Peptides against a protein of PDB entry 3V4O. Designs and how they scored, part 69

Target 1, 234 residues: chain A of PDB entry 3V4O
Amino acid sequence: DQPLAKDKVALLIGNMNYREHPKLKAPLVDVYELTNLLRQLDFKVVSLLDLTEYEMRNAVDEFLLLLDKGVYGLLYYAGHGYENFGNSFMVPVDAPNPYRSENCLCVQNILKLMQEKETGLNVFLLDMCRKRNDYDDTIPILDALKVTANIVFGYATCQGAEAFEIQHSGLANGIFMKFLKDRLLEDKKITVLLDEVAEDMGKCHLTKGKQALEIRSSLSEKRALTDPIQGTEY

## One batch from the design tools (peptide; made by RFdiffusion4, then SolubleMPNN)

Design b2_p15_2_s1 (from b2_p15_2, 7 letters changed)
Fold by OpenDDE base, seed 4:
Structure b2_p15_2_s1 (fold): chain B 234 residues (1-234), chain A 15 residues (1-15)
Amino acid sequence: as target 1 above (234 residues)
Amino acid sequence: SELEELLEKHRKEVE
């Protein structure tokens, strides 16, 4: 039988107007387009732009309150970021230069908290730099994660120092969103869908050597973003 | 704040 979601909730964060770091452009349009698509998929979507550290932490806390057993949770982030020792960090707009882990939000910590909610599906779509931050030598101490087979990570990694953007249909999107938006509404297992997006990105001449999509997952069920919500009309 | 109001509104929609 087709999997059902108890509910579908998404938090979308786009940071672009940084105080002490280069400003970005793509997050604005990308968040907007993704919001519209997820709403078509019956997600309850909270979309926020240019969040300070305090605001980001509050947003995540409130997002977690919306999660429960069987709920599909999706976190999208577009902005500056880095990855140290396998931990991904989202950078708030008020982060200092240089920033450290204490100034940022650790994605793996958020995942831990999501697991405590016994969600049906956890999807992370991270459109940010994943280069090592040489100014931060801190290794975060992470609590043990539960063993769940419902996690999907999509890492859109840019090899360059600046975000790579392409104009599509009159709109300037990030490369990841350009290809994601064409497939997001398809009724496919989310990992299959993302794999196809990755292939599309790989075939694009403009993307070669500049940006790629890495997928990490433990998803053992055929769960899709199109899965219907329990108790609703189909 | 505007952020808190938005999040609170969303919570009501989900519940």
Scores: peptide ipSAE 0.014, ipTM 0.532, DockQ to the pose 0.038
Fold by OpenDDE base, seed 5:
Structure b2_p15_2_s1 (fold): chain B 234 residues (1-234), chain A 15 residues (1-15)
Amino acid sequence: as target 1 above (234 residues)
Amino acid sequence: SELEELLEKHRKEVE
C-alpha cells in the first residue's frame, strides 16, 4: 500500500539583498542545494531569489493554484522574518525599516489557504528569525489547522539570539540546511525525518542550545517526500 | 506575462 502523489511541486524563496535591512548570504546556497535535492525526488521546483512583496505574494498565489487533492507541495523560505504572538511573517526585500505586517507575508494565513486544497502532503519550512517586532502591534486571531490538512510545518530558528549567519558569517550553508540536506533523500515519514534533523541539530556542539527546529503537523498518514508520482514508473 | 518574466529572472539566478 504505497502512498502515491498526484504531483510534486515546490516553491523555494531565498531573500538576501534587502534594501533597508542587513543583507544575507546563506539563502543563495541553501536554495540551490535544496533545489537539486528536490529535483532528485521528482519535484517540479521553482526557485526564486530576492523577491519584493508583490513578487512574493504572486509566487505564493501561483504555488497555491498548483496545490490540489493528492498533490505533494513544499514551500521553503529563507530570509528575514519575525514572530508576534504566535504569528510568523516573511519579510520581502523591499520591506521598509521598520516593517509591519502589512509589508510582510503571514505564514499562518498561507497555511490556512493550504489546508483548503486537500493536498496529499504539504510541507512548509521556514529558516528565519523569530524575534518580536516591536513596531507591529497586530494580533491576528487565526484558526488552528484542520485535522485533514496533511500539513507539516518546520520552523528553524535561533531563540533569544541574533541570526546564526551573523555570528558565523564564514559558513556557506545555513545551519538548518546543513542538517536537512543529509537526510532529505531518506525514505521516511516526513515528520520522522524532520525529527531526526532536529535531533542532529541538538547533538551538534555548534548548534546545541542555540538553534532548534520546531515541528508542527496535522499529518495522520504515512507520507514521505520519496513517495512516487501516480502513473510514473521509476 | 510581465510578472512571469520577472519571476523567471529570479529563477535563473538559482539554476
Scores: peptide ipSAE 0.020, ipTM 0.583, DockQ to the pose 0.079
Fold by OpenDDE base, seed 1:
Structure b2_p15_2_s1 (fold): chain B 234 residues (1-234), chain A 15 residues (1-15)
Amino acid sequence: as target 1 above (234 residues)
Amino acid sequence: SELEELLEKHRKEVE
């Protein structure tokens, strides 16, 4: 009954030093802390900062090569972004101003490719702005995603370029990471875990009304980040 | 490869 992961692989991207957009600060510390936590969960973690479009595409390609049947895949992104027509776009540091979809990476496209790998779990944690990009009128013609019951999206929205940082234990985290890191190691279904994070964010006077976590999921199994890897003896 | 070198460079920035 205990779900097992064939393997656990995570790609963490933090974009801060944009060439033609406001610079961010939080992604650095957030990526670092998340890296350490995921490693404690036996994830193979690749963490990258300040990626150009070319570098981001290559990183995603390499990440996909590590995915296979039953593998848990987690993609974390912190940086600028936008959402048009239900599609989320991650903005590379060398994106022009204004940027368009052709300059950015579509998360749903990545998901499609992950589905082709028959992964056991697909988790996307996106700490980025989700406002519509009015400068991009392109309607992406994306192939329909397969209906699978193993997809989890966590969207942490920012009203401005970057939400205020919260001091915690000498570190300044983004709002999302502040609450996520306190629960990430819990042995709970990932959607339940994220829901609790959302509740914590809502109860905190510092973040109430300033940032919220939106969860979208098709996950029908009790999959947790703490699930053991097949063949691993503890 | 150039890609591996690039990835390694960025990984070190996180550490």
Scores: peptide ipSAE 0.018, ipTM 0.584, DockQ to the pose 0.084
Fold by OpenDDE base, seed 3:
Structure b2_p15_2_s1 (fold): chain B 234 residues (1-234), chain A 15 residues (1-15)
Amino acid sequence: as target 1 above (234 residues)
Amino acid sequence: SELEELLEKHRKEVE
């Protein structure tokens, strides 16, 4: 007897072509490969590239509407970002230079909204080229998060906030996706899977001491991305 | 518009 998902939905966002900031390359390939993998896991996937602030907010709002009791939701973001005072921000492609919190999407706020849903599993994965934003000292006032056991947060980070790309099978992936894609289809508890990804990143000579994966979770059930959808026969 | 179409399509798929 294994856990069942009412449904599986994923929103993938890759921002590359920034108007006022350095352009990125990895998100294109990363989103593409992750899309294909999640579809193999029977996720209904919406993949979007180069979103403005308005488009990002709209996409997230629509994604949240799809989350309901028993649903597995996965939100992936690759692009620029920053972290100030414990708050993480995703940067839209039309963000000004310098950008402020009001121009960006606060991850913790989204997490709060995700917690309001009685989902079977919520996975939030961030792969951001991020650095402290010295031009914004604003501390968003957020309500306390609920204590839930159905959210997994993965945050790919690096010391110098450097963007690294690794060639794999003729394609240039971001470091996080390079290791994630090799394990994503494994039938394992999602936190265990991510922990193994973190270990792989730590063992690789190319990423050792340079890149890391931060995992935050209160998941108490053995939930996996491979869990079957309720009412389906496999 | 393209975004809205994609999201609408996705919503219909999961309904």
Scores: peptide ipSAE 0.021, ipTM 0.550, DockQ to the pose 0.038; fails the geometry check

Design b2_p15_2_s2 (from b2_p15_2, 9 letters changed)
Fold by OpenDDE base, seed 3:
Structure b2_p15_2_s2 (fold): chain B 234 residues (1-234), chain A 15 residues (1-15)
Amino acid sequence: as target 1 above (234 residues)
Amino acid sequence: MELEKRLEEYKKEVS
């Protein structure tokens, strides 16, 4: 029957005003629009902008504390990032230039912690570059995610490491959010939904061959962002 | 301080 969420919680982070790195613009609008959409899906949403390393770590830690058995969690990040040897890193606004792994938040480490929470669904969406950081030689030891962890990981990447934005209604959205927002409210299994977003990105001449969405999932159940919360009557 | 306040409010909301 219809799967139920114990609760729905989301943390959205958009980093734009970097101190030692190029400033971004898209995360502002993207976080705002995603916030409104997730609230329509009955998510309790905390949206934060321009977080320092300390603030990011605290926010993620608090988010993890909210995850529990049956809870639906969504973590979204838009900002600078890099990928080295299979490890992805989110870059805080106060990161030095050049930054290293100790200055950043490791996505895979967060995913490891998420899998221990026995969530009903955990979605991690990254909208950041996947460039190699030549100034970081750290080779972390990564453990595979549990097969039944119910984690969906979406990684929006740009080939060539060039940021693209699309103007929509007078506002500049990131490419990923441009397509995600059109489908986010659909009552579909989240992996199917994201796959359709990926297809939309691939069909658009503006994004074809330039940006793509990588999806990794350990979700073995039909879970959707539209799933109702237990104890609520609609 | 602002972050801490928002996080606290968030915890209260979802708890």
Scores: peptide ipSAE 0.019, ipTM 0.608, DockQ to the pose 0.038
Fold by OpenDDE base, seed 2:
Structure b2_p15_2_s2 (fold): chain B 234 residues (1-234), chain A 15 residues (1-15)
Amino acid sequence: as target 1 above (234 residues)
Amino acid sequence: MELEKRLEEYKKEVS
């Protein structure tokens, strides 16, 4: 018995042209390639670049409205970020220097909202730094995710402000996307797929000590990005 | 169908 998705929706955000922070390059190519891959998986994809705080909040809010029982959702972010005491924050392009939590989007808050949607599968992928922000003294309370949330959280880490780029298929990708793109279309449980991506990253001498993938999951079912949408047969 | 409609509206609003 194969799991079915009610529908498949994805929001991809790539922030590059920061006003008060170092500019990035990889998010453009990574978002583009991920968009094409997810469309092959029958996801309805919205891809946005260089979002202000206002735009990011609106995009995430609208994405959350699309999540419902049985829906497969994927949220991807590439850009600047930070982590303080287990709390992660995505940085909009108009964030001041220094930025604080009120200028950024809290990942844990978004995850909390996602767990209430009873999705069939919800994948949240972050390709951003995990360095501490000394200018933010906020210590949020971390709540455990519900087991029934079917959330898979992937956190790709990098050293420094900008991820190392590697040429792949004529394009310069971030390290995470380089390995993810090779496996994303495989018909495997998503946690198994991401674990294999993590292993691939670990085997590469270019990524050792520079990039890693942390995976957290409440998924108790064999669900894959390749699962068909209800009412459709290919 | 409802989800598709909302997605299209979302695209128009944020694009």
Scores: peptide ipSAE 0.019, ipTM 0.580, DockQ to the pose 0.040
Fold by OpenDDE base, seed 4:
Structure b2_p15_2_s2 (fold): chain B 234 residues (1-234), chain A 15 residues (1-15)
Amino acid sequence: as target 1 above (234 residues)
Amino acid sequence: MELEKRLEEYKKEVS
């Protein structure tokens, strides 16, 4: 009666060496650690660093092609970002200064595309700033979202000019990854797991008022990242 | 993995 995944695939993107924006440090370590953890969970993982707009769009497109019926898909992004009028944007390393929505990838658009798939589970984890971009007043027009019960969206948010980083075990991690890494291998429903991560973040004095994890999900089944693979390798 | 093949030209793998 345990849920099974047809396959488990993950795309991890870490942008840190921006051309026209402050460089980041945490994405490198965070992507590295998450890669190792997901591989222990039998995910097939592609981990990419410092992607241009063109590269990011292609990576996401190719990832979406692998999201088929029963597949577990996980998309992780760490880097600069912003949120305007309820729309979140991932910033490529070659984005201009200031950047606009046309230079970035809209998260809600990707989510819409993910919902068109008959996947067993879709996990979208974002570790980026959600501050307003005052240099962009564009309101994207997005197609209507479908009603599905297989999407889990985790958004690690921060206040201030830049994402807050903390050193852990001699390495500088993002706050989200610091707490996620301690629980990711647990055999629990993914929403329960993320909720516990959120609670851990909330209890830490270093993160209070600075970092939070927002979870959005309609997952109706007890799907876990530890679920065994049924078959078919991609 | 099909994804790995398709993303080969853009691959900047951490490890």
Scores: peptide ipSAE 0.019, ipTM 0.627, DockQ to the pose 0.065
Fold by OpenDDE base, seed 1:
Structure b2_p15_2_s2 (fold): chain B 234 residues (1-234), chain A 15 residues (1-15)
Amino acid sequence: as target 1 above (234 residues)
Amino acid sequence: MELEKRLEEYKKEVS
């Protein structure tokens, strides 16, 4: 009766050393922390830092190739980003200043591709700014998530270009990771888990009014990151 | 092919 994963794969991207944009610090620590946690959950984890546009696109493409029926996938991104007209864009480290959509990776396009994979669970977590980019007026066509896609999209917002950091156990994490790591190993439906993270963020004096977690989901089954693996490795 | 092997040619894994 318990759901099983055919395999568990995760791609973590942390962009911090931007060429033409402010440097970030939190992605390094956050990616490291998340890597360790996901490995405890039997995820095969690839963690990459400071990806160019070319590298980033290739990494995402390769990740998508690993997604298949029953596979649990998790894609995490921490870095600069922006949101225009409902479209979210991840910014590679070699993006120009100013950058446009053609220089960045569109999250909604990736989500669309994920829907075709019939995954058991697909989690996409963004830790980036949701500020509008006034230099880009492109309005891509947005498609609604399919009901049976089993995709969970978490969008953690940050104020400004610099990530607010909280020191915990000697590590200075970003706000989102600070609360996520406390619950990530819990055996709960992923949407419930993320909802609790959102509540924790809202209750904390340090984060209240500063950061929030938006959750969008097409998950119709009780899937958890703790679900055991049944299938072959990917 | 493993994700780690596929991505290795583009960027070395950290952590």
Scores: peptide ipSAE 0.019, ipTM 0.601, DockQ to the pose 0.063

Design b2_p15_2_s3 (from b2_p15_2, 9 letters changed)
Fold by OpenDDE base, seed 4:
Structure b2_p15_2_s3 (fold): chain B 234 residues (1-234), chain A 15 residues (1-15)
Amino acid sequence: as target 1 above (234 residues)
Amino acid sequence: MELEKRLKEHIEKYK
């Protein structure tokens, strides 16, 4: 009675070497660790670092083409970002200072496109800042999201909060990855897994009051990252 | 592994 995935594909993006913004350290290690974990879960993983706007848009577009009926898709992003008026934006490494929405990738647009693919499971994990960008007062015109029950959205920061890094076991991880990696291989419904990660973050004195995991989901089935793949692998 | 390969190759091509 366990659900099956037609296939499992993941795109991981870590932006750290920004041209006009502070450099980050955690994305490199976090992408690396997540890559290894997802491969243990039989995901086909493409991991990319330091993408320009053009590269990032192309990567996302190509990833979306891999999503199909019954496929498990996971998109992970670590880097700079912001949120204005309910719209979240991932910042490419070549974004100007200050950056604006036209320089960035809108999360809601990507989610909208993910919902169109009739996938078995869509997981979107963001480890980015969600502070308001005072230099961008524009509100993009976005298409409405569809009503689906197969999208899980994890946002590793709250509005107005900034992500921070910690040293763990000789590696500098983002806070989200620190706790996610401890549970990612567990055979649990993905929303339950993320909820437990959120609880772990809440219990940590280093994280409490500084960073939290926001989970948005309408997942109505017991879908787990550990679900086996049905049929021939791609 | 074919899809992963294709994605990677395509991304690199248009990078």
Scores: peptide ipSAE 0.020, ipTM 0.583, DockQ to the pose 0.044; fails the geometry check
Fold by OpenDDE base, seed 3:
Structure b2_p15_2_s3 (fold): chain B 234 residues (1-234), chain A 15 residues (1-15)
Amino acid sequence: as target 1 above (234 residues)
Amino acid sequence: MELEKRLKEHIEKYK
């Protein structure tokens, strides 16, 4: 029937309280809600907030060590970011102003490392801006992801500041998480699930033309976040 | 330092 995960691990990072950049609000609530949802899916979740560059690098490194053959991994980041020449960068809270690539974590480098782990599924979700950083002229060489890597990359972008956050239950949620949380527990192939989230975002009058979800995948199997862990009986 | 310690402990627990 459905595939089995050897294990399920997730690292969630929400950066809000930047030292030299505008503070954010949504990541706190988004990380909290996503944590609860992933735990319902039997993920072992590590949730971290307001990480420095050093802390972020260590967290990612440790997360990568948990990835192995058949493991389901999920890496989520919410915070400031930028994209230059096809490379995406996550900005730590202690990044200088202006920040450059050496101050940030390159997503593509992480993805490259992920593809070597032979994971059963690896989901990377980014909730950050895709604006170009004019102060960074680094042009890294990008390698294509392996077809068998089973990596799903979701990039939620904000095209308009007005639709960046939505007030919900007295708390402000990111737009991406607002729609993701409604579908995350569905037993569907993860790419299908994310595609539906993207459609939901497009149908909403508040987010239409302002928010988008870009999905890239090398997943060739029917893998879902709901897939059971091997050896578990329920 | 404290965060790193907590992270390592948490990861080791579930590893």
Scores: peptide ipSAE 0.021, ipTM 0.612, DockQ to the pose 0.039
Fold by OpenDDE base, seed 2:
Formats: C-alpha cells, structure tokens, sequence
Structure b2_p15_2_s3 (fold): chain B 234 residues (1-234), chain A 15 residues (1-15)
C-alpha cells in the first residue's frame, strides 16, 4: 500500500536583503519556483522572504505547530548560513556583522523539534553555505535524531554565497533549485529523488568540486512528496 | 492562502 499523508504543509524562507551582509538574488526565484511545484503536489505552502530573526523564529514555530502524526512537512531555507562543528545555522536578514549563534536559527535544534511530531515525512532543505564562522565558537550538544523520525535532511552547499547561479527565464536560480525542480514532481521515494538531484549536480561542470548535496535520512519507508493526502481521491 | 494568512497574522500579532 502506498503511504498516505494526513496533510501536507511547507514553509519556504528566502533571505536576500541582508542589512549587514551581502545581498542575495537567487532565493526570490527559488522560493517562487518551489512554491509552485509544491502546490502541484498539494502542499499548503507558506512562502516568506527577508525574515528578521524574530520573524524567522515565529515562522518556524508556526510551522512546527502544523506538524503532527502522519503529516508531511517540508521546510526550505535559502540564504546566508554557516556550519560549526556539525551545527548549521540559518542567518536572518537583520543579523549583525559578525553574526553569532544567538543571532541565528540552529537547524539541528529545529530537526530535534520536528522528530517529536511523529510526522509521516519531514523534509528539511537548506540552500546555504557551510563555511565556518570564525566569530562563533559555540558547540551545541545535540542529540541524534530518532530512527523513526522520518526526517530527510538535504544540505546544498556551495563555496560562496551565490557563486553559482543559472539564469532561467530571465531570472537566476540557485544551482540546487535548478536541478531540484527538474525532479521534484517525480513519484519516487524522496531520498532516491534527492540522490538523483545530487548526481545531476555532480555531473554539472559548474558545480563539480564546488557544490554538493548532502543527504541525511532516517526514512525507512517508501515515502514520496507525491503521496496522496488521506481522504482525497486522485 | 489560508495557511499563509494565519502565519502572517501570527507573526504580526506577536511582533
């Protein structure tokens, strides 16, 4: 039997207009493209741009409230970020320069909260840098995700903020979104889908050795973004 | 749309 989703909800965040950091362009187009695709997959999508720390925290909190047993959730972030000692941080637009962990949202903390929701599927996609922040020496102690969390974590990394963009339809997509959008609607296990995206990225001369997609998953079931919502007929 | 509205309202309400 094909797995069913109780509901499908997505939060997309694109931060571009940073106050004290280089401005980005790709998140606008990427969020827009992803929004349209996820809606085709019957996701209820909330798309937000240029969020302050306060707004980001509230958005994530509200998203978490939407997660429940059997719900399919997808959280996407595009913007500045950093990684220190395995901890990833999303940078709000009002973050100071330099920013520190207290100014940012810890991805692993969010993942920890997600696992408590007993979701049918939870996908967390990051399109941000993985560079070390020399101004932050915080080492959070985080527990490993539960095996039954059904969380798929995708981390698209590049050397530099928007070093790699591909212009499409007059607008420039991030490389991750360029390849993701080609496969996102496929009826495949999400980890397989993302693996194929990773392979596509690896074959691209623009990203070879410069950008990669890291995938971590606790998903042991054949769940896809195309899985139908309970009570609906397709 | 409804979800987006609720989220925005929440953000604004407690801002």
Amino acid sequence: as target 1 above (234 residues)
Amino acid sequence: MELEKRLKEHIEKYK
Scores: peptide ipSAE 0.025, ipTM 0.624, DockQ to the pose 0.042; fails the geometry check
Fold by OpenDDE base, seed 5:
Structure b2_p15_2_s3 (fold): chain B 234 residues (1-234), chain A 15 residues (1-15)
Amino acid sequence: as target 1 above (234 residues)
Amino acid sequence: MELEKRLKEHIEKYK
């Protein structure tokens, strides 16, 4: 039987114009492209740019409220970030320099909240750096994701992402989005789709050895972004 | 859409 989504909702966040950190360019076009693609997949998409800490927290909270049993959710973030001791943090545009965990949004905390919603599918895509923040020694103890959480986590990383954007200012899309957009509309299990994106990135001379896509999944069912919404007439 | 409305309202409320 064809899997059915109760609804499809997506929150896309792109942070570019940081107050105390280097400005980025790629998130603008990447969020735009992803918005258009997800709408073709019948997602209800909210795209937000240059969010402060309060705005980001509020957006995530509202997004989480929309997640429920059988709902397909997708959360995408592009911007500055860091990773300390296995914990990833998204950096708001008003974060101080240096920033600390209390100024940022913890990805693992959000994932923990997502797993409680009994969603049909949750996709969390991060396009941010995994640099260590030496000014933050916080080591939160977080529980592992539940086996039945149906969460797919994609982490697109690049060493020196800021330097890469400066060097390749002529690129329309970020590297991750460049490859993702070519496959996103395919009717495939989402983990298979992302794995193919990772392979494409690995084969490209521009990204080979520079950028990688890490995929973590608790998805035990065949679920695709192309799965129809229940009750939708075509 | 309803989602955008809710998000905007929430953001404005706690901004």
Scores: peptide ipSAE 0.026, ipTM 0.630, DockQ to the pose 0.041

